Peptides against a protein of PDB entry 8OXM. Designs and how they scored, part 224

Target 1, 371 residues: chain A of PDB entry 8OXM
Amino acid sequence: FKAEFRLAGGVNLPKIIDCVGSDGKERRQLVKGRDDLRQDAVMQQVFQMCNTLLQRNTETRKRKLTICTYKVVPLSQRSGVLEWCTGTVPIGEFLVNNEDGAHKRYRPNDFSAFQCQKKMMEVQKKSFEEKYEVFMDVCQNFQPVFRYFCMEKFLDPAIWFEKRLAYTRSVATSSIVGYILGLGDRHVQNILINEQSAELVHIDLGVAFEQGKILPTPETVPFRLTRDIVDGMGITGVEGVFRRCCEKTMEVMRNSQETLLTIVEVLLYDPLFDWTMNPLKALYLQQRPEDETELHPTLNADDQECKRNLSDIDQSFNKVAERVLMRLQEKLKGVEEGTVLSVGGQVNLLIQQAIDPKNLSRLFPGWKAWV

## One batch from the design tools (peptide; made by RFdiffusion4, then SolubleMPNN)

Design b2_p22_2_s4 (from b2_p22_2, 12 letters changed)
Fold by OpenDDE base, seed 1:
Structure b2_p22_2_s4 (fold): chain B 371 residues (1-371), chain A 22 residues (1-22)
Amino acid sequence: as target 1 above (371 residues)
Amino acid sequence: AKKEIEERGKKIMEEILEKALK
């Protein structure tokens, strides 16, 4: 192990440790020190299943629709080795790094990422109208630049076009699979992009099964489809390739309803898979940068034996699990807001919800919905 | 029914894991 570690991007600030193997090869490893890497491991297995379903269908196989997976080796409840996604960078690092971020390089006269965050934090407790107005001002003065990722990495026009297509397919597949699994919005540091394939890798899968909707600031989008995410698709945006790939992914998911329900039911009742939102996790996910300093690690988890009768905990857990399964069944039937939609109608609704500035303006400002 | 679904789901997950690890 080298003594030097780098912080990877992510909500949980995973440590990148450079390990020299016994073979003399340097291997980057991501070490998460506080996260239940079992959640990431379980969600990678679910992604592998979704990939298997997508490979069995001729239309999704022809389109090469896959969600990128990574190896997770959980070592303990609090430690594990992620096989580092070699040749990936967090999209947030590329876009909004303070020194050399693409927004600063390509749009030097726009608001800084810090100014945008400050403006949105100032209105966090304000009305939805005030949030929307400030979000629109931020968006006007912080224009998308993610198109430049593929332009910088892929100088050959034919390769550039192919990689932009791979990116668009990756966003579509991950968006629909993420919606089905209830991953919600993804922090910009929890989405990695592969510098060779232009495919996305989603990390830090601790919010699943719509648990983002029960956060202190509830999620208002089905997946991250912010302006930079769309800008990376190029001139067609969400139309054409993205929409068609979403529809074909959703078709496979809906046609696999029994398999998906069976697997999610097993996961929801696995006592080793703590998918439930707890107050500490909610606080951690939506902490202000200012509030990180005051949480001394000396919150003893006093084993407050909240002797909540084991019966009442089990009944409450079962009711939440049943609601998650019911909502998953609705999604897989195309039931949105009490109405049964076609695949095209459902995908259209989800895209409209994800790109709506009113929904984006209501998100937790720490997740940077203007990026 | 619940145990049968659980066993079927575990088996599907194991088969997928085995195929993904090979």
Scores: peptide ipSAE 0.017, ipTM 0.503, DockQ to the pose 0.022
Fold by OpenDDE base, seed 4:
Structure b2_p22_2_s4 (fold): chain B 371 residues (1-371), chain A 22 residues (1-22)
Amino acid sequence: as target 1 above (371 residues)
Amino acid sequence: AKKEIEERGKKIMEEILEKALK
C-alpha cells in the first residue's frame, strides 16, 4: 500500500488507496470505511445478470447497452476494497467541486453550489409550492454545464460524438435497470464517470427496492435525470438515443420478468443482504451538513442481532419483501399508477417523472436535484 | 461461513440464470 491516500468525494469519505497486486500491477482501490460493501457486492452481481440479459438480446447487444460494474471485496461488515475504476471521477466532483467545478468555470456569475444548497435547505420544511418556486429560482441561476465533460476530455469531434453516445447509452441502461431494482435518485457523488469511456459507474448501492420512498424526505423520481445528467447527452437531451435505449432496455427487462423476479426474491430473503431501510441508515443518508459533526453513527451491531428473533419482525419483513416483489412485478408488467402501459408509454412516464421540476423540487436538498 | 454463503448465493444466482436462459 502506498502511504498516500486520496479522499474520494462523498458523504462516506471513501479512501482511494493505491496498492500493488501480487501480479505487480498498481491498482487503485476505494476503501469504504462505513458502508456495508456486501450490498454493493450483491448489487454488482445483479448488474452482471442484467448485463447478461442485455448481451443476449440482439438489439441491446448491438447498442452496447451495459451497466458498468466494479469488483467489490468485502473485508468486514464496515470495510472493504472496491477495485476502483481507474480514470473515473464523481460527476459531483467535476460539476460542483469548490475550487475548479465546471459550474464555477463555465458559469462564474451563477449561484455557487453552496448558495443553491442553502436556498433549498431553507425551504426543506416548507410547502411543495414554495419548494418548487425556490427550485425554479435555483435552476434559473444555476444552469447545466455537464455537456463540457465530453468536450474537455474528447477534443476530436468524431471521438467526442461517440463518447457522448456512450454516455447517453450508459445513462439510459443504468436509469432503467436502476428503476427496475428501485435504486431511485442517486447522489452526485455516487455516480462516477469514466474519463476514457464516458460511461457511468454507480457506487454506494445502499438504497435499493424503492427504500428511498420511505426516507424522511421520500424520493419522487424513478432515477436521477437532473439537468446536468440531461445536458451531458447534448442538444437532443432525453429525445432520440436516450429514449430508444431506455425502451430497448425496458423491453429486455419486461421480457425477463420471471428471471428478474426469481433473482430479486432470492436476494430479498438472503439473510446476509440487508436491503431494508433502518432509521440510522435513513438519518445517515439524509443527514444535514450541520448535523454531520455529532452523529458518529455508532451502528452498534448489537441492536440488529437482538431484534430479528421476534415473530413480529419476521412478519413485518415478509410483508415488506412481498410488497417489493409485487411492485417489481408491476414494473415488469408495465403497471404504473394502476394502468398497464406499453414499453414506450412506461418509459415516457418515467422520463417525465424524472425530469419534472415539481418532483425534483421535493427531493432531499442534500442530493442536489438542481445539479 | 459468510464466504461459503456468498459463494452459495452466487452459485444459486448463476444456476437461476442458466435455467432462465435455456
Scores: peptide ipSAE 0.018, ipTM 0.528, DockQ to the pose 0.020
Fold by OpenDDE base, seed 3:
Parts: structure tokens; C-alpha cells; sequence
Structure b2_p22_2_s4 (fold): chain B 371 residues (1-371), chain A 22 residues (1-22)
């Protein structure tokens, strides 16, 4: 390990450490503190499985539909080394960095990222109608700029076009697989973009199996398909390549129902895989600036009251696991809101849900649904 | 015990993988 470390931005103060491998290659490592890197490691294995299914199908293989994976080395339940994705940047860092962010550079007369966040925080406790009105005002005065990522990185028009297609395919694959697995917390710092491939890397996989729906502010979208995400696809938006890649990914997932159910069942009943939402995790993910002051460190979780009878915990856990499996089976059958949909119908519903400004306006302000 | 469960879980996942891959 080099003696120098850099702090990555973020709530957990992740440390970026440069290490020289036994092969003599220098690799950046992200040391996350407090995060359950086991959950990330397990979800990376599930993504590798999904990639194997996608490589077997001729239509998804020809389109090179894959989820970008990274190596996770869990060191403990609360610490581990993520192989930092060398040559990636958080989409939030590119878009909404305070000094040199693309929104400030290309749209200097729009609202600042801070003004947008402030406006949405002011209405956080308000009605859905008030949230929607303020969200629409924010969106009007904060126009998308993510098209410029590929334009800045890829000056050759033919390369630019291929990279925009790679981006669009990556968004489609990760959106559909993320939906099937119920992946939440898809804020702009949990999605990295590779500066060479234009593919997305999803990190911080701690909200899975629709556990984002039981947060204090429930998640209302199946995946991140915000205005900047769409703008990165170029003039066709969600139509054409994106929709077709979503449909082809969904076809493979639905045709692999038994395999996916068996994998998820093993994971749900793994006593080492804590996928359930707990109050501390919920508080951490949706912490309000007002709530930071009163968390005295003296919540010693007195081990006493968490002696809910192991039997009642086990029965409640089993009922939640069964419900997750049933919902996964419904998704893989195309059952949405009690109706069986075709692949095209299901993908269309998911796209409409993900782009609906009424759904986006209801998200936690920290998710930054206007970006 | 924890390592053995983790290795057994990996092995079960690999076996399920190999069966689903045949």
C-alpha cells in the first residue's frame, strides 16, 4: 500500500488507497467504512450471473448487454476493500460539482444544484401537490446537460456515436436487472460512468429486493431514468435503442425465471446476507440535516430489547423473504399491478413510471430526481 | 464456523450455477 490516501467525497468518508498488486500493477482501492460490503459482494455475484444469462442469448450477446461489475474484497462485516473502478467518475460529480459541474458550465443561468436541493428540501414535509409544483419549477430552471459527457470525452464523431450507444445499452441493462432485483438508492453518487467505455457502474448495493419502498420516504421509481440520464442517450431519448435493449434484457430475465428465483432464494435465506431494511440504515440513507444534532452516540443498542423472541423474528423474516420471492416471481411473469403484461408492455410501464414527474417529485431530496 | 458457512454458500451457489449452466 502507498502511504498516501485520498478521501473520496461522500457521507461515509471512503478512503481511496493506491495499492500495488502482487502483479506489480497499481490499483486504486476504495475502503468503505461502516457499509456492509458483503451485500455489494453478493450483488456483484448476482450481476455476474445475469451477465452469464445475457451472454448466452444471441440477441443480448450481439448488443453486448452487460452490467459492469467490480471486485469486492470484504475484510469484515463493516469494512472491506472495493476495487475502485479506475477511470470512472460519479455522474453526480460530472453533472453537479459546485465549481466545474456540467450544469454550471453549460447552463450558467439555470438554478444552481444547491438552489434546486434547497427548494426541494423546503417542501419535503409538504403535500404531493406542492412537491410536484416545486419539482416542475426546478426542472424548468435546471435543464439537462449529460449529452455533453460523451461530446467532451469523444471528439471523433464515429467514436462518439459508438460510446453513446454503449452508454444507452448500459443504462438499459442495469435498469432492467436493477428492477428485477429491486435495487434502490440509485442517487447520482451511486452511479459511476467509465470515462473510456461510457458504461455505468452501479455501486452501494445496500438497498435491494424493493427495500427502498419501506424507507420513511418510499422510492417511487423502478430505476433512475431522470432527465440527465435520458439526455446522455441523445436525440432519441428512451425510444429506439434504450427501449429495445430493455425489452431484450427483460426477455432474458423472464426466460431465466427458475434460475433467478433459485439464486435469490439462496441469498434471502443466507444468515450472513443482511438485505433487510433496519431503522438505523433507513435513518442513515434519509438523514435530515435537523436530525444530525440529536443522535447522541449513546444509542447503545442495549442488546436486551432486540431479544424479540428469536422465533418471532425468524417467522417475521421468513414472511418477508416469502413476499420478496413472490414479488420477484410476479416481475419475472410480467405481473404488474395484478395484470399480466407482455415484455413490451412491462418495459413500457416501467419507463413511464421512471420518467413520471409525479413519481420523481415524491422521492427523497437527497436522491436528486431533477438531475 | 463463519468461514465454513461462507465457503459452503459459495459452493452451493457454484453448484446451482453449474446445474443451471448445463
Amino acid sequence: as target 1 above (371 residues)
Amino acid sequence: AKKEIEERGKKIMEEILEKALK
Scores: peptide ipSAE 0.011, ipTM 0.515, DockQ to the pose 0.020
Fold by OpenDDE base, seed 5:
Structure b2_p22_2_s4 (fold): chain B 371 residues (1-371), chain A 22 residues (1-22)
Amino acid sequence: as target 1 above (371 residues)
Amino acid sequence: AKKEIEERGKKIMEEILEKALK
């Protein structure tokens, strides 16, 4: 291990450590010190399965539809080594870095990232109407710039076009698989972009099976399809390549219903896989940036295991697991709001839900729905 | 039925892991 570490951006200040392997190869490793990396490890295995299903289908294979995966070595419940995706950057670091973010460079007269966050925090406890109005004002004065990522990294026009297509395909694949698995907490620090492939890498997979809907501020979108995410696709936006890749991914997921249900059922009943939302995790995910300074949780959580009777915990757990499986089965049948939709109808509904400013305005301000 | 689904799911996960590690 080199003695030098870099801080990756984000709440937990994950340490990037350069490691020399026994083969003499230098590999970048991310060391997370506070998160249960078992959840990330399990979700990477599920993504590898989804990739196997996508490679078996001719239409998804021809489009190279894959989710980027990384190796997770859990060392404990709260520590482990991630094989860091070498040459990746958080989309938040590129877009809204305090010093040299793309918004500041390309739109110097727009609101700062700090001004946008402040305005949305001021209305956090207000009505949905007030949140919507302030979100629309923020969006008007904070225009998307993510198109410049591919323009900065890929100077050759043919390479630039190919990489923009790779990005669009990666967003489509990860959005649909993320929706099926009920992935939440898709903030701008939990999504990396590969500087060579333009593909997305989703990290911090600790909110799954729609557990984001039971947060104090519930998640209102099926996946991240914000204005910058759409701007990276270029002039066609959510139409054409993105929509077709979503439809082809959804078709493979729906045709793989038995396999997906069987695997998710095993995971939901695995005692080593804590997917349930607990109150401490909910508080941690939706902490205010102002509370980051004072809450040093000298929660010594003394594991006061609230010895709730093991029987009542087990019955409540089983009912939640059954509900998750039922909702997964509905998604894989195309059942949305009690109606059976075609693949195209279901994908269209999900896109409309994800881009709706009313849904985006209701998200926790830390999710940065205006980016 | 539940135990058979669990065993089948574990086997599928092991086959996926073996393919991802090769």
Scores: peptide ipSAE 0.013, ipTM 0.475, DockQ to the pose 0.022

Design b2_p22_3_s1 (from b2_p22_3, 12 letters changed)
Fold by OpenDDE base, seed 4:
Structure b2_p22_3_s1 (fold): chain B 371 residues (1-371), chain A 22 residues (1-22)
Amino acid sequence: as target 1 above (371 residues)
Amino acid sequence: SELDEMMEKQLEELRKKLRAMP
């Protein structure tokens, strides 16, 4: 280990440590000190299985549709080493870094990221109508800039075009697989972009199986498809390549129903895989930046004494697991709101839900749905 | 099928990894 560490941006202040491997190669490692890296490690295996399904299908293979995976080495229940994807940056760091974020550089007269967050926090407890109005004001005064990521990194127009396509494919694949796995909206610090490939890497997979819908501020989008995410696709936005890649990914997922149900069933009933949302985790995920100072969850070791009354917890757990499996089966059949949709119809509904300002305005302000 | 065998193997690797996690 080198003595120097960098903080990766994000709530958990993960430490990037340069490590020399037994092979003499220097590798950058992300040390997360508070996250249950078991969930990340499991979800990386699920992504590998999804990638296997995508590589077997000719249409998804030709399009190079894959979810980027990383190695997770859990060191303890609350700490581990991520093989940091060398040359990745959080999209939130690129977009809304306080010093030199792309919004500040390209849109210096727009609201600051802090002003946007403040405005949305002020309406957090207000009506959906008031949230929508303030969200629209924020969006009007905070215009997307993520198109400039590929333009800054790839100066050759042909390379730029190919990298923008790689980005668009990566968003499509991760969005649809993320929807199937119920990952929901993804905080901008938990989406990394590879500076060489323009592909996304999703980290901190602590919300799965639609558990984001039971948060104090429930998720209202199937995946993150915010204005900056769309802006990175260029002028076509969600139309053309993105939509087609979503459809082809969804076709593979729906055609792999039995396999995906079996995978998720194994995960849901694994006693070592705590996928359930608990109140402490919910509070942590929706903690206000102002409250970050005091609530160090001293997850005191003494919460041993929640003697799980085995019977009532098992029944509640089984009912939640059954509901997750039923909802997964519905997704894989194209059942949305009691209606069976075609792949194109389902993908269209999901895209419309994900980009709807009404849905985005209802998200937790800490997740910055205007970015 | 070769799919089923590979998926079973991946599931078994997943189960092994889950069991090997501290």
Scores: peptide ipSAE 0.036, ipTM 0.721, DockQ to the pose 0.021
Fold by OpenDDE base, seed 2:
Structure b2_p22_3_s1 (fold): chain B 371 residues (1-371), chain A 22 residues (1-22)
Amino acid sequence: as target 1 above (371 residues)
Amino acid sequence: SELDEMMEKQLEELRKKLRAMP
């Protein structure tokens, strides 16, 4: 370990520590001190399995459709070493950094990221109509700028074009696989972009199997396809490359139904894989910035009281696991809202749901749906 | 199939990693 550490942005202020591996390579390591890195490690393996499925299919292999994975080395139940992807930045750091974010640089007359967040926090407990109106005002005064990421990083026009395509393919692949696995909590700090490949790296995989829908503010989108995410694709937006890559990814997922069901079944019933939403985790994920000060880690909440109602918890757990498997089977059959859709129809519905400003306006303000 | 054997092997590696997590 080097004596120098950097603070990464985000709520947990993870320490970036430079470590020399046994191979003599320096690796930046993210030390997360509070998150169950077991969940991330498991989901990285599921992504590797999905990548194996995508590499076997000729259409997805030709398109180089892959989910970026990182190495997770869990050290304890509360600590682990993330082999931090060297040369990645949170999309939130690039877009909405308070000092030098792309929105401030390219749109200095727009609302600040703080003003947008404040406006959405003020309406957090209001009606869906009031949330929608304020969200539309925020969106009008906070225009997307993520197109500039590839333009700043890739000065050669041919390289720029290739990297924009790599980005678009990465968004498509991760969006569809993330939807199949029911990945939530896709806020701008949980999505990294590789500064060399323009591919996305999804981190903090603790909200899976649609557990984001049972949050106090339920998740209303299948994946992050916000205005900045779309702006990074360039002028065609969701049309053309993105849509086709979503369709080809969905085709592979639907054709791999038995394998994916078996994978998820093994995970849901593994006693070491805690995928269920805990009330404390739900509170943590949807805390107000003002409430961050008072959660002193009271280390001492005795492990004893969790033992009591194992039988009723087990029946409730089994019913939730069965519902997750049934919903996964529906997704893999193309069943949406009781209707069987084609791959193109299903992908179209998911895109429409993800870009719908009514759905986006209902998200927790910390998710930053206007970015 | 060779796919199923690879998926079973990956599932077994997944299970081994889950069991090796503290």
Scores: peptide ipSAE 0.035, ipTM 0.711, DockQ to the pose 0.021
Fold by OpenDDE base, seed 3:
Structure b2_p22_3_s1 (fold): chain B 371 residues (1-371), chain A 22 residues (1-22)
Amino acid sequence: as target 1 above (371 residues)
Amino acid sequence: SELDEMMEKQLEELRKKLRAMP
């Protein structure tokens, strides 16, 4: 370990530690101090299995549809070392860094990222109608700029075009697989972009199996398909390459129903894999910056184990696990809101839900739905 | 099928890794 560490941006201020391996190679490692890195490690293995399914299908293989994976070395249930994705940056760091963010550089007269966040925080406890109006005002005065990522990094037009396609494919694959697995908490700091490949790396995989829907402010979108995410695809937006890659990914997922159910069943019933949303985790994910001061460390997690009889806990857990499996089976059959959809119909519904400003305006302000 | 055997092997490796995690 080098004596110097850098802080990465993010809620847990993950420490980037440069480690010299026994092979003499320097490897950047991200040390997360409070997150269950076991969840990340497990979800990386699920992504590897999904990648195996995608590699077997000729149409998804031909399109190079993959989810980017990273190495996780859990050190304990609450600590571990992520092998830092060398050459990646959080999309939030590129877009909304306070001084040098792409929004400030390309749209200097738009609202600042701080002004947008403030406006959305002011209406956080207001009606859905008031949230929608303020969200539309924010969106009007905060125009997308993520197209400039590929333009800044890839000056050759042919390379630029290939990298924009790689980005669009990465968004499509991760969005559909993320939806199938019920991944939540897809804020702009939990999505990294590789500066060389233009592919996305999803981190912080602790909100899975639609547990984002039971947060105090429930998640209302199936995946992140915000205006900047779409702007990075270029002039066609969600049409053409993105839609076709979503459809081909969904086709592979639906054709792999038994395999995916078996994987998720093993995970749901693993006593060492805590996928359930707990009140402390919910509070942590949706904490207000002002409320950070009063969490005295003295709430021993031990005392609010209300002695619900072990039998009632186990029965309640089993009912939640069964509900997750049933909902996964519905998704893999194309059942949405009680209706069986074709692959194209299901993908279209998911895209419409993800881009709907009514759904986006209802998200927790920390998710930054205007970015 | 060769797929099922490979997926079972990957699941068994997943189970082994989950059990080996501290």
Scores: peptide ipSAE 0.034, ipTM 0.708, DockQ to the pose 0.020
Fold by OpenDDE base, seed 1:
Structure b2_p22_3_s1 (fold): chain B 371 residues (1-371), chain A 22 residues (1-22)
Amino acid sequence: as target 1 above (371 residues)
Amino acid sequence: SELDEMMEKQLEELRKKLRAMP
């Protein structure tokens, strides 16, 4: 191990450790501390199963619709080595790095990422109307720049166009698969972009099965489709390629209902897979910068076996699992708010929900919905 | 179907990995 480590971007501050193997090769490894890497490892296998479904369908195979996966090697319940996604960068690092982020480089007269965050934190406890007004002011003074990623990396116009299409397909596939699995909104540091393929890699899959809706600030979007995410698609935005790729992905998911229900049922009832939201995890995911100072590591949560009657815990768990399965079945039938939608109608509703500035303004400010 | 067998195999690999997690 080198004595130096770098912090990767991410809510959980994963450490990049350069390891020299016994073969003398340097390997960058991402070491996550305190995270259940089991959830990431399980979700990568679910993504592989979704990719198998997508490869079998002629329409999705021709479009090369895949969700990018990474290798997770859990070392313990609280530690593991991610095989570093070589040649990837967090989109948040590219966009809002304090020194040389694309917003600062291309829009030097816009609000800083810090000013945007401060303004949105000041209204966090305010009305939805006040949140919306401040979010619109932030958005007006913080214009999208993610189009410049492909322009910087791909100088040849034909390659640039092909990579922008690869990006758009990757966003579409991950958005629909992420919606089906209930991953919700994704922090910009938990979305990596491959600098060679322009495909996205989603990391830190600790919120699944719509558990983001039970957070203290509930999620209000089905997936991350913020202004910079859309700007990376180029002039067509969510129209054309993105919409068609979402529809074709959703067709495959809906036609694979039995398989997807069986997969999720096995996961929900596996005693080794803790997918439930706990108060500590909720606090960590929505921690305020002000609250970081008081969490002394001395919460020895003594295993006070609160002998909560095993029967009441099991009944509560089973009710949550049943509700997740019912909601998954609704999604796979195209049932949204009690109405059965076509694939095109369902995809349209999800896109509209994801880009609605009213929904985006209500998200937890720490997740930077203006980026 | 050949799909169901592949999915069952992937599910069994998933179960094996869950069981092998420390």
Scores: peptide ipSAE 0.034, ipTM 0.702, DockQ to the pose 0.021; fails the geometry check

